# Ledger of designs, part 3: peptides against a protein of PDB entry 1EMU

Target 1, 132 residues: chain A of PDB entry 1EMU
Amino acid sequence: PPYLKWAESLHSLLDDQDGISLFRTFLKQEGCADLLDFWFACTGFRKLEPCDSNEEKRLKLARAIYRKYILDNNGIVSRQTKPATKSFIKGCIMKQLIDPAMFDQAQTEIQATMEENTYPSFLKSDIYLEYT

## One batch from the design tools (peptide; aimed at target 1 D37 G44 K60 K68)

Design b1_p9_2_s4 (made by RFdiffusion4, then SolubleMPNN; from b1_p9_2, 3 letters changed)
Fold by OpenDDE base, seed 1:
Structure b1_p9_2_s4 (fold): chain B 132 residues (1-132), chain A 9 residues (1-9)
Amino acid sequence: as target 1 above (132 residues)
Amino acid sequence: SSLLEELLS
């Protein structure tokens, strides 16, 4: 069943709507749902192919992600990303150079945080165990 | 877990 695959890899968990829902519920209880929300925001942003007609929209979205997760020094995403990574993102925003991959390093760092901390905890949580 | 507590601190 899918829940067994969730225990094998975070990737499998994040590819399953039920898995995402349960994991996000767990993260909310722990006060760190922003980790997952940011991860998906980065994925969604990268999928937006740059073109002449969507330049303004992509810039606005990048700014929103930056303001919500990177600029907030008290936020968990900001605390779990490297200063150089945040500085790079800020630079992209300031220069209005909005490459689809501009959040990739930050996403990688947040993914590693989840892999090492929240994901293992989720697999030991009542939410997951009661589902199995 | 201790790791999660550290993350949220």
Scores: peptide ipSAE 0.021, ipTM 0.623, DockQ to the pose 0.033
OpenDDE base, seeds 2, 3, 4, 5: peptide ipSAE 0.016, 0.016, 0.015, 0.017; ipTM 0.626, 0.626, 0.620, 0.631

Design b1_p9_3 (made by RFdiffusion4)
Pose (drawn by RFdiffusion4):
Structure b1_p9_3 (pose): chain A 132 residues (1-132), chain P 9 residues (1-9)
Amino acid sequence: as target 1 above (132 residues)
Amino acid sequence: DDLLDELLE
């Protein structure tokens, strides 16, 4: 059963659209869906190839991710990402040197944040328990 | 990707 696999690893949960939908509903109710949206945004950004034809799209996307999740140090993703990590990301944006992996470290830190608090809470939540 | 398109809006 897919719902049982979700309890075995966060990667299993995020590899199933039903799991993602349920988990995002839980996060939304807890006021922190940005954690998951950012995690997927980094993955989406990284899979874009660094060719000339994608240059403009990539720069706009890197800025968008930076503006929404990294810029103001008050949002949940910004609060859960390290200062040096955000500093590096800001540097990449300003220099316009955006490697596909530029958000990897921030993604890892957000991933650990979900594994540490919201993911375990989700597995013990009414939403999950009802679904199962 | 809907999420990326929303970010680019």

Design b1_p9_3_s1 (made by RFdiffusion4, then SolubleMPNN; from b1_p9_3, 3 letters changed)
Fold by OpenDDE base, seed 4:
Order: structure tokens, then C-alpha cells, then sequence
Structure b1_p9_3_s1 (fold): chain B 132 residues (1-132), chain A 9 residues (1-9)
């Protein structure tokens, strides 16, 4: 069953709508749902192909992601991303150089945080175990 | 994506 694959890799969990739902519920209870929301925001942003017609839209979205997750010093995403990574993102925003990959390093760092902490904890949680 | 749309609003 799918829940067994969830325990084998975070990738499998994040590719499953039921898995995502349960994991996000767990993260909300832990006060760190922003980790997952930011991760998906980065993925969605990267999928937006740059063109003349969506340049302003992409800039606005990048700014929104930056302000919501990176600039907020009290946020878990900000606390779990390195200063150099946040500085790079700020530079992209200020220069209006909005490459699809501009959040890649931050996404990698947040993914590592989930891999090392919240994902293992989820697999030990009552939410997951009761589902199995 | 609903989350992205929320961020854009």
C-alpha cells in the first residue's frame, strides 16, 4: 500500500495527495507547516516558464514567497535557511533577476530539514501510525 | 496551485 512507500522516501510521500494531507496536518500541529508550503511554492514557481507576458506576475510571486518565508526572521523557513542563501534570494529580488531556479538552494535546505527532523517524526506520529 | 494563487492575491 502507498503508506509503506511513504516510509521509504520523502519523495514518495510528497507525490501522494493523501500523504501530503496527513503530513501537512502533522506539521501544522508541530507549528511548522510553512516548511511544506514553502517547498511546494518553490516547486510551483520553478515550473512557471519565463516569458514576456508573465514577467511581472513571476516577480510578484517571487516577492511574495520572499516576504512570507525568507524575510520573516521569526519564521521556521528563515531559521532553517542559511544567511548566504537568503542573501542571494534578496539580491535576485532587488535586481529583479527572477530565474526559475532562484529558490532552488533554499528549497534544498528546507528539504534537508524535513528529511532530518519532521519527516522521521511524522513516521513515528500517531497520525501516521493510526493510518497504517 | 491554490497556494500560489493565494500568494499572488
Amino acid sequence: as target 1 above (132 residues)
Amino acid sequence: DPLLEELLS
Scores: peptide ipSAE 0.048, ipTM 0.765, DockQ to the pose 0.769
OpenDDE base, seeds 1, 2, 3, 5: peptide ipSAE 0.044, 0.046, 0.043, 0.046; ipTM 0.760, 0.765, 0.750, 0.767

Design b1_p9_3_s2 (made by RFdiffusion4, then SolubleMPNN; from b1_p9_3, 4 letters changed)
Fold by OpenDDE base, seed 4:
Structure b1_p9_3_s2 (fold): chain B 132 residues (1-132), chain A 9 residues (1-9)
Amino acid sequence: as target 1 above (132 residues)
Amino acid sequence: DPLLESLLS
């Protein structure tokens, strides 16, 4: 069943709507749902291919992601991303160099945080175990 | 994507 795949790979968990839902519920209880929301925001942003017609929209979205997750010093995403990574993103925003991959390093760091902490904890949680 | 839309609004 899918829930067994979730225990074998975070990727498998994040590819399953039920898995995402349960994991996000768990993260909310832990006060760190922003980790997952940021991760998906980065993925969604990267999928937007740049073109003349969406330049302003992409810039606005990049700014929104930056302001919501990176700039907030009290946020968990900000705390779990390295200063150099945040500085790079800030630079992209300031220079208006909005490459689809501009959040990749930050996404990687947040993914590592989930892999090392919240994902293992989720697999030991009542939410997951009761689902099995 | 609802999350992306929320960020754009």
Scores: peptide ipSAE 0.053, ipTM 0.781, DockQ to the pose 0.775
OpenDDE base, seeds 1, 2, 3, 5: peptide ipSAE 0.050, 0.053, 0.048, 0.053; ipTM 0.773, 0.781, 0.767, 0.784

Design b1_p9_4 (made by RFdiffusion4)
Pose (drawn by RFdiffusion4):
Structure b1_p9_4 (pose): chain A 132 residues (1-132), chain P 9 residues (1-9)
Amino acid sequence: as target 1 above (132 residues)
Amino acid sequence: SPLLEDLLE
């Protein structure tokens, strides 16, 4: 059963659209869906190839992710990401040197944040328990 | 991806 696999690893949960939908609903109710949206945004950004044809799209996307999740140090993703990590990301944006992996460290920190609090809470939540 | 498209808007 897919719902049982979700309890075995966060990666199993985020590899199933039903799991993602349920988990995002839980996060939305807890006021922190940005954690998951950012996690997927980093993955989406990284899979874009660094060729000339994608340069403009990638810069706009890197800026968008930075503006929404990294810029104001008050949003949940910004609060859960380290200062040096955000500093590096800001540098990449300003220098316009955006490697595909530039958000990897921030993604790892957000991933650990979900594994540490919201993911375990989701597995004990009414939403999950009802679904199962 | 709809999420990436939303971010680019």

Design b1_p9_4_s1 (made by RFdiffusion4, then SolubleMPNN; from b1_p9_4 with S1D D6E)
Fold by OpenDDE base, seed 5:
Structure b1_p9_4_s1 (fold): chain B 132 residues (1-132), chain A 9 residues (1-9)
Amino acid sequence: as target 1 above (132 residues)
Amino acid sequence: DPLLEELLE
């Protein structure tokens, strides 16, 4: 069943709508749903192919992601990303160099945080165990 | 994606 695949890899969990829903519920209870939301925001941003017609849209989205998750010093995403990574993102925003991959390093660092902490905890949680 | 949509608003 799918829930067994979720225990095999975080990728499998995040590729399943039911898995995402349960994991996000767990993260909300732990006060760290922003980790997952940021992760998906980065994925969605990267998928937007740059062109003349969506340049302003992409810049607006990049700014929104930056302001919501990176600039907030009290946020868990900001605390779990390295200063150099945040500085790079800030530089991209200031220079308006909005490459599709500009959030890749930050996404990687947040993914590592989930892999090391929240994902293992989720697999031990009542939410997951009661689902099985 | 609804999250992205919210961020774009």
Scores: peptide ipSAE 0.051, ipTM 0.777, DockQ to the pose 0.789
OpenDDE base, seeds 1, 2, 3, 4: peptide ipSAE 0.048, 0.050, 0.046, 0.051; ipTM 0.769, 0.776, 0.763, 0.777

Design b1_p9_4_s2 (made by RFdiffusion4, then SolubleMPNN; from b1_p9_4 with S1D D6K)
Fold by OpenDDE base, seed 5:
Structure b1_p9_4_s2 (fold): chain B 132 residues (1-132), chain A 9 residues (1-9)
Amino acid sequence: as target 1 above (132 residues)
Amino acid sequence: DPLLEKLLE
């Protein structure tokens, strides 16, 4: 069943709508749902192919992601990303160099945080175990 | 993606 695949890899969990829902519920209870929301925001941003017609849209989205997750020093995403990574993102925003991959390093660091902490905890949680 | 839509608002 799908829930067994979720225990095999975080990728499998995040590729399943039911898995995402349960994991996000768990993260909300732990006060760290922003980790997952940021991760998906980065994925969605990267999928937007740059062109003349969506330039303003992409810039607006990049600014929104930056302001919500990177600039907030009290946020868990900001605390779990390296200063050099955050500085790079800030530079992209200031220079308006909005490459589809501009959040890749930050996404990688947040993914590592989930892999090391929240994902293993989720697999031990009542939410997951009661689902099985 | 609903999250992206909200961020774009």
Scores: peptide ipSAE 0.042, ipTM 0.744, DockQ to the pose 0.794
OpenDDE base, seeds 1, 2, 3, 4: peptide ipSAE 0.039, 0.042, 0.039, 0.042; ipTM 0.733, 0.744, 0.734, 0.740

Design b1_p9_4_s3 (made by RFdiffusion4, then SolubleMPNN; from b1_p9_4, 4 letters changed)
Fold by OpenDDE base, seed 4:
Structure b1_p9_4_s3 (fold): chain B 132 residues (1-132), chain A 9 residues (1-9)
Amino acid sequence: as target 1 above (132 residues)
Amino acid sequence: DPLMEELLS
């Protein structure tokens, strides 16, 4: 069953709508749902192909992601990303150089945080275990 | 994507 695959890799969990729902519920209870929301925001942003017609939209979205998750020093995403990574993102925003991959390093760092902390905890949680 | 729509609003 799918829930067994969830325990084998975070990737499998994030590819399953039920898995995502349960994991996000768990993260909300832990006060760190922003980790997952940021991760998906980065993925969605990267999928937007640059073109003349969506340049302003992409910039606006990049700024929104930056301000919501990176600039907020009290946020868990900001606390779990390296200063150099945040500085790079700020530079992209200020220079209006909005490459689809501009959040990749931050996403990698947040993914590592989930892999090392919240994902293992989720697999030990009552939410997951009661589902199985 | 609802999340991105929220961010764009």
Scores: peptide ipSAE 0.045, ipTM 0.760, DockQ to the pose 0.806
OpenDDE base, seeds 1, 2, 3, 5: peptide ipSAE 0.041, 0.042, 0.040, 0.043; ipTM 0.744, 0.750, 0.741, 0.752

Design b1_p9_4_s4 (made by RFdiffusion4, then SolubleMPNN; from b1_p9_4 with D6E E9K)
Fold by OpenDDE base, seed 5:
Structure b1_p9_4_s4 (fold): chain B 132 residues (1-132), chain A 9 residues (1-9)
Amino acid sequence: as target 1 above (132 residues)
Amino acid sequence: SPLLEELLK
């Protein structure tokens, strides 16, 4: 069953709508749903191919992601990303150099945080265990 | 995605 695959890798969990739903519920209870939301925001942003017609939209989205998750010093995403990574993102925003990969390093760092902490905890949670 | 749509608002 799918829930067994979820325990094999975070990737498998995040590739399943039911898995995502349960994991996000768990994260919300832990006060760290922003980790997952940021992760998906980065993925979605990267998939937007640059073109003349979406340049303004891409800039707007990049700014929104930056303001919501990176600029907020009290947020868990900001606390779990390295200063150099945040500085790079800020630089991209200020210079309006909006490369599709501009959030990649931050996404990697947040993914590592989930891999090391929240994902293992989820697999031991009542939410997951009751589902199995 | 719905999340992206929210961020684009």
Scores: peptide ipSAE 0.033, ipTM 0.711, DockQ to the pose 0.778
OpenDDE base, seeds 1, 2, 3, 4: peptide ipSAE 0.030, 0.031, 0.022, 0.031; ipTM 0.696, 0.706, 0.629, 0.704

Design b1_p9_5 (made by RFdiffusion4)
Pose (drawn by RFdiffusion4):
Structure b1_p9_5 (pose): chain A 132 residues (1-132), chain P 9 residues (1-9)
Amino acid sequence: as target 1 above (132 residues)
Amino acid sequence: DSLLEELLE
């Protein structure tokens, strides 16, 4: 059963659209869906190839992710990402040197944040328990 | 894809 696999690893949960939908609903109710949206945004950004034809799209996307999740140090993703990590990301944006992996460290930190609090809480939540 | 398009808006 897919719902049982979700309890075995966060990666299993985020590899199933039903799991993602349920988990995001839980996060939305807890006021922190940005954690998951950012996690997927980093993955989406990274898979874009660094060729000339994608240069403009990638710069706009890197800026968008930076503006929404990294810029103001008050949002949940910004609060859960390290200062040096955000500093590096800002540098990449300003220099316009955006490597596909530039958000990797921030993604890892957000991933650990979900594994540490919201993911375990989701597995004990009414939403999950009802679904199962 | 839809999330990336939303971020680019």

Design b1_p9_5_s1 (made by RFdiffusion4, then SolubleMPNN; from b1_p9_5, 3 letters changed)
Fold by OpenDDE base, seed 5:
Structure b1_p9_5_s1 (fold): chain B 132 residues (1-132), chain A 9 residues (1-9)
Amino acid sequence: as target 1 above (132 residues)
Amino acid sequence: SELLEELLS
């Protein structure tokens, strides 16, 4: 069943709508749903192919992601990303150099945080175990 | 995604 695949890898969990829903519920209870939301925001941003018609939209979205998750010093995403990574993103925003991959390093660091902490905890949680 | 739409709002 799908829930067994979720235990095999975080990737499998995040590819399943039911898995995402349960994991996000768990993260909310732990006060760290922003980790997952940021991760998906980065993925969605990267998938937007640069073109003349969406340049302003992409810049606006990049700024929104930056302000919501990176600039907020009290947020878990900001605390779990390295200063050099945040500085790079800030530079991209200020220079208006909005490469599709500009959030990749931050996404990698947040993914590592989930892999090392929240994902293993989720697999031991009542939410997951009651589902099985 | 819905999240991206929220961010753009």
Scores: peptide ipSAE 0.079, ipTM 0.806, DockQ to the pose 0.772
OpenDDE base, seeds 1, 2, 3, 4: peptide ipSAE 0.063, 0.067, 0.062, 0.075; ipTM 0.790, 0.795, 0.787, 0.799

Design b1_p9_5_s2 (made by RFdiffusion4, then SolubleMPNN; from b1_p9_5 with S2K E9S)
Fold by OpenDDE base, seed 4:
Structure b1_p9_5_s2 (fold): chain B 132 residues (1-132), chain A 9 residues (1-9)
Amino acid sequence: as target 1 above (132 residues)
Amino acid sequence: DKLLEELLS
């Protein structure tokens, strides 16, 4: 069953809507749902191909992601991203250089955080175990 | 995407 695959890799978990839902519920209870939301925001942002017609929208979205997750010093995403990574993102925003990959490093760092902490904890959680 | 739409709103 799919839930067994979820235990094999975070990628498998995040590729399953049911897995995402349960994991997000767990993260929310732990006060760190922003980790997952940011991760998906980065993915969604990267998928937006730059063009003349969406330049302003992409900038707006980048700013929104930055303000919501990076600029918030009290947020878990901010705490789990390295200063240099945050500074780079800030620089992109300030310079309005909105490359599709501008959040890649931050996404990688947040993914590592999930891999090392919340994902293993999820697999030991009542939410996951009760689902199995 | 709902999250992206929310961020753009």
Scores: peptide ipSAE 0.067, ipTM 0.800, DockQ to the pose 0.757
OpenDDE base, seeds 1, 2, 3, 5: peptide ipSAE 0.061, 0.062, 0.054, 0.064; ipTM 0.795, 0.796, 0.787, 0.797

Design b1_p9_5_s3 (made by RFdiffusion4, then SolubleMPNN; from b1_p9_5 with S2E E9S)
Fold by OpenDDE base, seed 4:
Structure b1_p9_5_s3 (fold): chain B 132 residues (1-132), chain A 9 residues (1-9)
Amino acid sequence: as target 1 above (132 residues)
Amino acid sequence: DELLEELLS
């Protein structure tokens, strides 16, 4: 069953809507749902191909992601991203250099955080175990 | 995507 695959890799978990839902519920209870939301925001942002017609929208979205997750010093995403990574993102925003990959490093760092902490904890959680 | 739409709103 799919839930067994979820235990094999975070990628498998995040590729399953049911898995995402349960994991997000768990993260929310732990006060760190922003980790997952940011991760998906980065993915969605990267998928937006730059063009003349969406330049302003992409900038707006980048700013929104930055303000919501990176600029918030009290947020878990901010705490789990390295200063240099945050500074780079800030620089992109300030310079309006909105490359599709501008959040890649931050996404990688947040993914590592999930891999090392919340994902293993999820697999030991009542939420996951009750689902199995 | 709902999250993206929310962020763009």
Scores: peptide ipSAE 0.050, ipTM 0.769, DockQ to the pose 0.754
OpenDDE base, seeds 1, 2, 3, 5: peptide ipSAE 0.046, 0.046, 0.044, 0.044; ipTM 0.764, 0.764, 0.752, 0.757

Design b1_p9_5_s4 (made by RFdiffusion4, then SolubleMPNN; from b1_p9_5 with S2E)
Fold by OpenDDE base, seed 4:
Structure b1_p9_5_s4 (fold): chain B 132 residues (1-132), chain A 9 residues (1-9)
Amino acid sequence: as target 1 above (132 residues)
Amino acid sequence: DELLEELLE
């Protein structure tokens, strides 16, 4: 069953809508749902192919992601990303150099945070165990 | 993506 695959890798969990839903519920209870939301925001942003017609929209989206997750000093994403990574993103926003990969390092760092902390905790949670 | 759409609002 899918829930067994969820325990084998975070990737398997994030490829399953039910898994995502349960994991997000858990994260929300822990006050860190922004980790997952940011991760998906980065993925979605990277998938947007740059073109003349969407340049302004991509900038707007990048700015929104930056303001919501990186600039917020009280946010868990900000706390779990390295200063150099945040500075790089800020630089991209300020210079309006919006490469599809501009959030990749931040996404990697947040993914590592999930892998090392929240994901293992989720597998021990009542939410997951009751589902199994 | 629903989240992306929300961020674009």
Scores: peptide ipSAE 0.043, ipTM 0.748, DockQ to the pose 0.754
OpenDDE base, seeds 1, 2, 3, 5: peptide ipSAE 0.040, 0.041, 0.039, 0.041; ipTM 0.736, 0.742, 0.733, 0.742

Design b1_p9_6 (made by RFdiffusion4)
Pose (drawn by RFdiffusion4):
Structure b1_p9_6 (pose): chain A 132 residues (1-132), chain P 9 residues (1-9)
Amino acid sequence: as target 1 above (132 residues)
Amino acid sequence: DELLEELLE
């Protein structure tokens, strides 16, 4: 059963659209869906190839991710990401040197944040328990 | 893809 696999690893949960939908609903109710949206945004950004034809799209996307999740140090993703990590990301944006992996460290830190609090809480939540 | 499009808007 897919719902049982979700309890075995966060990666299994995020590899199933039903799991993602349920988990995002839980996060939305807890006021922190940005954690998941950012995690997927980093993955989406990284899979874009660094060729000339994608240069403009990638720069706009890197700025968008930075502006929404990294810029103001008050949002949940910004609060859960390290200062040096955000500093590096800001540097990449300003220099316009955006490597596909530039958000990897921030993604890892957000991933650990979900594994540490919201993911375990989701597995004990009414939403999950009802679904199962 | 839809999330990336929303971010680019």

Design b1_p9_6_s1 (made by RFdiffusion4, then SolubleMPNN; from b1_p9_6 with E2S E9S)
Fold by OpenDDE base, seed 4:
Structure b1_p9_6_s1 (fold): chain B 132 residues (1-132), chain A 9 residues (1-9)
Amino acid sequence: as target 1 above (132 residues)
Amino acid sequence: DSLLEELLS
């Protein structure tokens, strides 16, 4: 069953709608759902290929992601991203140079946080175990 | 994506 694959890799969990739902519920209880939301925001942003007709849209989205997750000093995403990474993102926003990959390093750091902490905890949680 | 749409709104 799919839930066994979820225990094998975070990738498998995040490729499954049911897995995402349960994991997000768990993260909300832990006060860190922003980790997952930011991760998906980065993925969605990267998929938007730059063109003449969507430059303003992409800039707006980049600014929204930056303001919501990076600039918020009290947020878990901000606390779990390195200063150099946040500075790079800020620079991109200020210069309006919004390459599709501008959030890649931040996404990697947040993914590592999930891999090392929340994902293992999820697999030991009542939410996951009751599902199995 | 609903999250992206929310961020764009």
Scores: peptide ipSAE 0.053, ipTM 0.775, DockQ to the pose 0.790
OpenDDE base, seeds 1, 2, 3, 5: peptide ipSAE 0.048, 0.050, 0.045, 0.051; ipTM 0.764, 0.768, 0.755, 0.768

Design b1_p9_6_s2 (made by RFdiffusion4, then SolubleMPNN)
Fold by OpenDDE base, seed 4:
Structure b1_p9_6_s2 (fold): chain B 132 residues (1-132), chain A 9 residues (1-9)
Amino acid sequence: as target 1 above (132 residues)
Amino acid sequence: DELLEELLE
């Protein structure tokens, strides 16, 4: 069953809508749902192919992601990303150099945070165990 | 993506 695959890798969990839903519920209870939301925001942003017609929209989206997750000093994403990574993103926003990969390092760092902390905790949670 | 759409609002 899918829930067994969820325990084998975070990737398997994030490829399953039910898994995502349960994991997000858990994260929300822990006050860190922004980790997952940011991760998906980065993925979605990277998938947007740059073109003349969407340049302004991509900038707007990048700015929104930056303001919501990186600039917020009280946010868990900000706390779990390295200063150099945040500075790089800020630089991209300020210079309006919006490469599809501009959030990749931040996404990697947040993914590592999930892998090392929240994901293992989720597998021990009542939410997951009751589902199994 | 629903989240992306929300961020674009």
Scores: peptide ipSAE 0.043, ipTM 0.748, DockQ to the pose 0.788
OpenDDE base, seeds 1, 2, 3, 5: peptide ipSAE 0.040, 0.041, 0.039, 0.041; ipTM 0.736, 0.742, 0.733, 0.742

Design b1_p9_6_s3 (made by RFdiffusion4, then SolubleMPNN; from b1_p9_6 with E2S E6K)
Fold by OpenDDE base, seed 5:
Structure b1_p9_6_s3 (fold): chain B 132 residues (1-132), chain A 9 residues (1-9)
Amino acid sequence: as target 1 above (132 residues)
Amino acid sequence: DSLLEKLLE
């Protein structure tokens, strides 16, 4: 069953809508749903192919992601990303150099946070165990 | 509108 695959890798969990839903519920209870929301925001942003018609939209989206998750010093994403990574993103925003990969390092760091802490905890949670 | 927009709300 799919829930067994979820225990094999975070990738398998995030590739399943039911897995995402349960994991996000768990994260919300732990006060860290922003980790997952930011991760998906980065993925969605990277998939937006730059073109003449979407340049302004991409800039606005990048700014929104930056303001919501990176600039917020009280947020878990900001606390779990390295200063150099946040500085790089700020630089991209200030220079208006909006490369599709500009959030890649931050996404990697947040993914590592989930891999090391919240994902293992989820697999031991009542939410996951009751589902199995 | 988009999933990305919903995540940023």
Scores: peptide ipSAE 0.035, ipTM 0.711, DockQ to the pose 0.353
OpenDDE base, seeds 1, 2, 3, 4: peptide ipSAE 0.032, 0.021, 0.024, 0.032; ipTM 0.700, 0.622, 0.623, 0.709

Design b1_p9_6_s4 (made by RFdiffusion4, then SolubleMPNN; from b1_p9_6 with E9K)
Fold by OpenDDE base, seed 4:
Structure b1_p9_6_s4 (fold): chain B 132 residues (1-132), chain A 9 residues (1-9)
Amino acid sequence: as target 1 above (132 residues)
Amino acid sequence: DELLEELLK
């Protein structure tokens, strides 16, 4: 069953809508749902192919992601990303150089945070165990 | 993606 695959890798969990839902519920209870939301925001942003017609929209989206997750000093994403990574993103926003990969390092760092902390905790949680 | 749509509002 899918829930067994969820325990084998975070990737498997994030590829399953039910898994995502349960994991997000868990994260919300822990006050860190922004980790997952940011991760998906980065993925979605990277998938947007740059073109003449969407430059302004891509900038707007990048700015929104930056303001919501990176600039917020009280946010868990900000706390779990390295200063150099945040500075790079800020630079991209300020210079309006919006490469599809501009959030990649931040996404990697947040993914590592999930892998090392929240994902293992989720597998020990009542939410997951009751589902199994 | 719903999250992206919300961020674009």
Scores: peptide ipSAE 0.038, ipTM 0.726, DockQ to the pose 0.779
OpenDDE base, seeds 1, 2, 3, 5: peptide ipSAE 0.034, 0.035, 0.034, 0.035; ipTM 0.711, 0.718, 0.713, 0.714

Design b1_p9_7 (made by RFdiffusion4)
Pose (drawn by RFdiffusion4):
Structure b1_p9_7 (pose): chain A 132 residues (1-132), chain P 9 residues (1-9)
Amino acid sequence: as target 1 above (132 residues)
Amino acid sequence: STLLEELLE
């Protein structure tokens, strides 16, 4: 059963669209869906190849992720990401040196944040328990 | 894909 696999690893949960939908609904109710949206945004950004044809799209996307999740140090993703990590990201944006992996460290920190609090809470939530 | 498109809006 897919719902049982979700309890075994966060990666299993995020590899199933039903799991993602349920988990995001839980996060939305807890006021922190940005954690998951950012996690997927980093993955989406990284899979874009660093060729000339993608340069403009990638810069706009890197800026968008930075503006929404990294810029104001008050949003949940910004609050859960380290200062040095955000400093590096800001540097990449300003220098326009955007490597595909530039958000990897921030993604890892957000991933650990979900594994540490919201992911375990989701597995004990009414939403999950009802679904199962 | 939809999330990336929304971010680019």

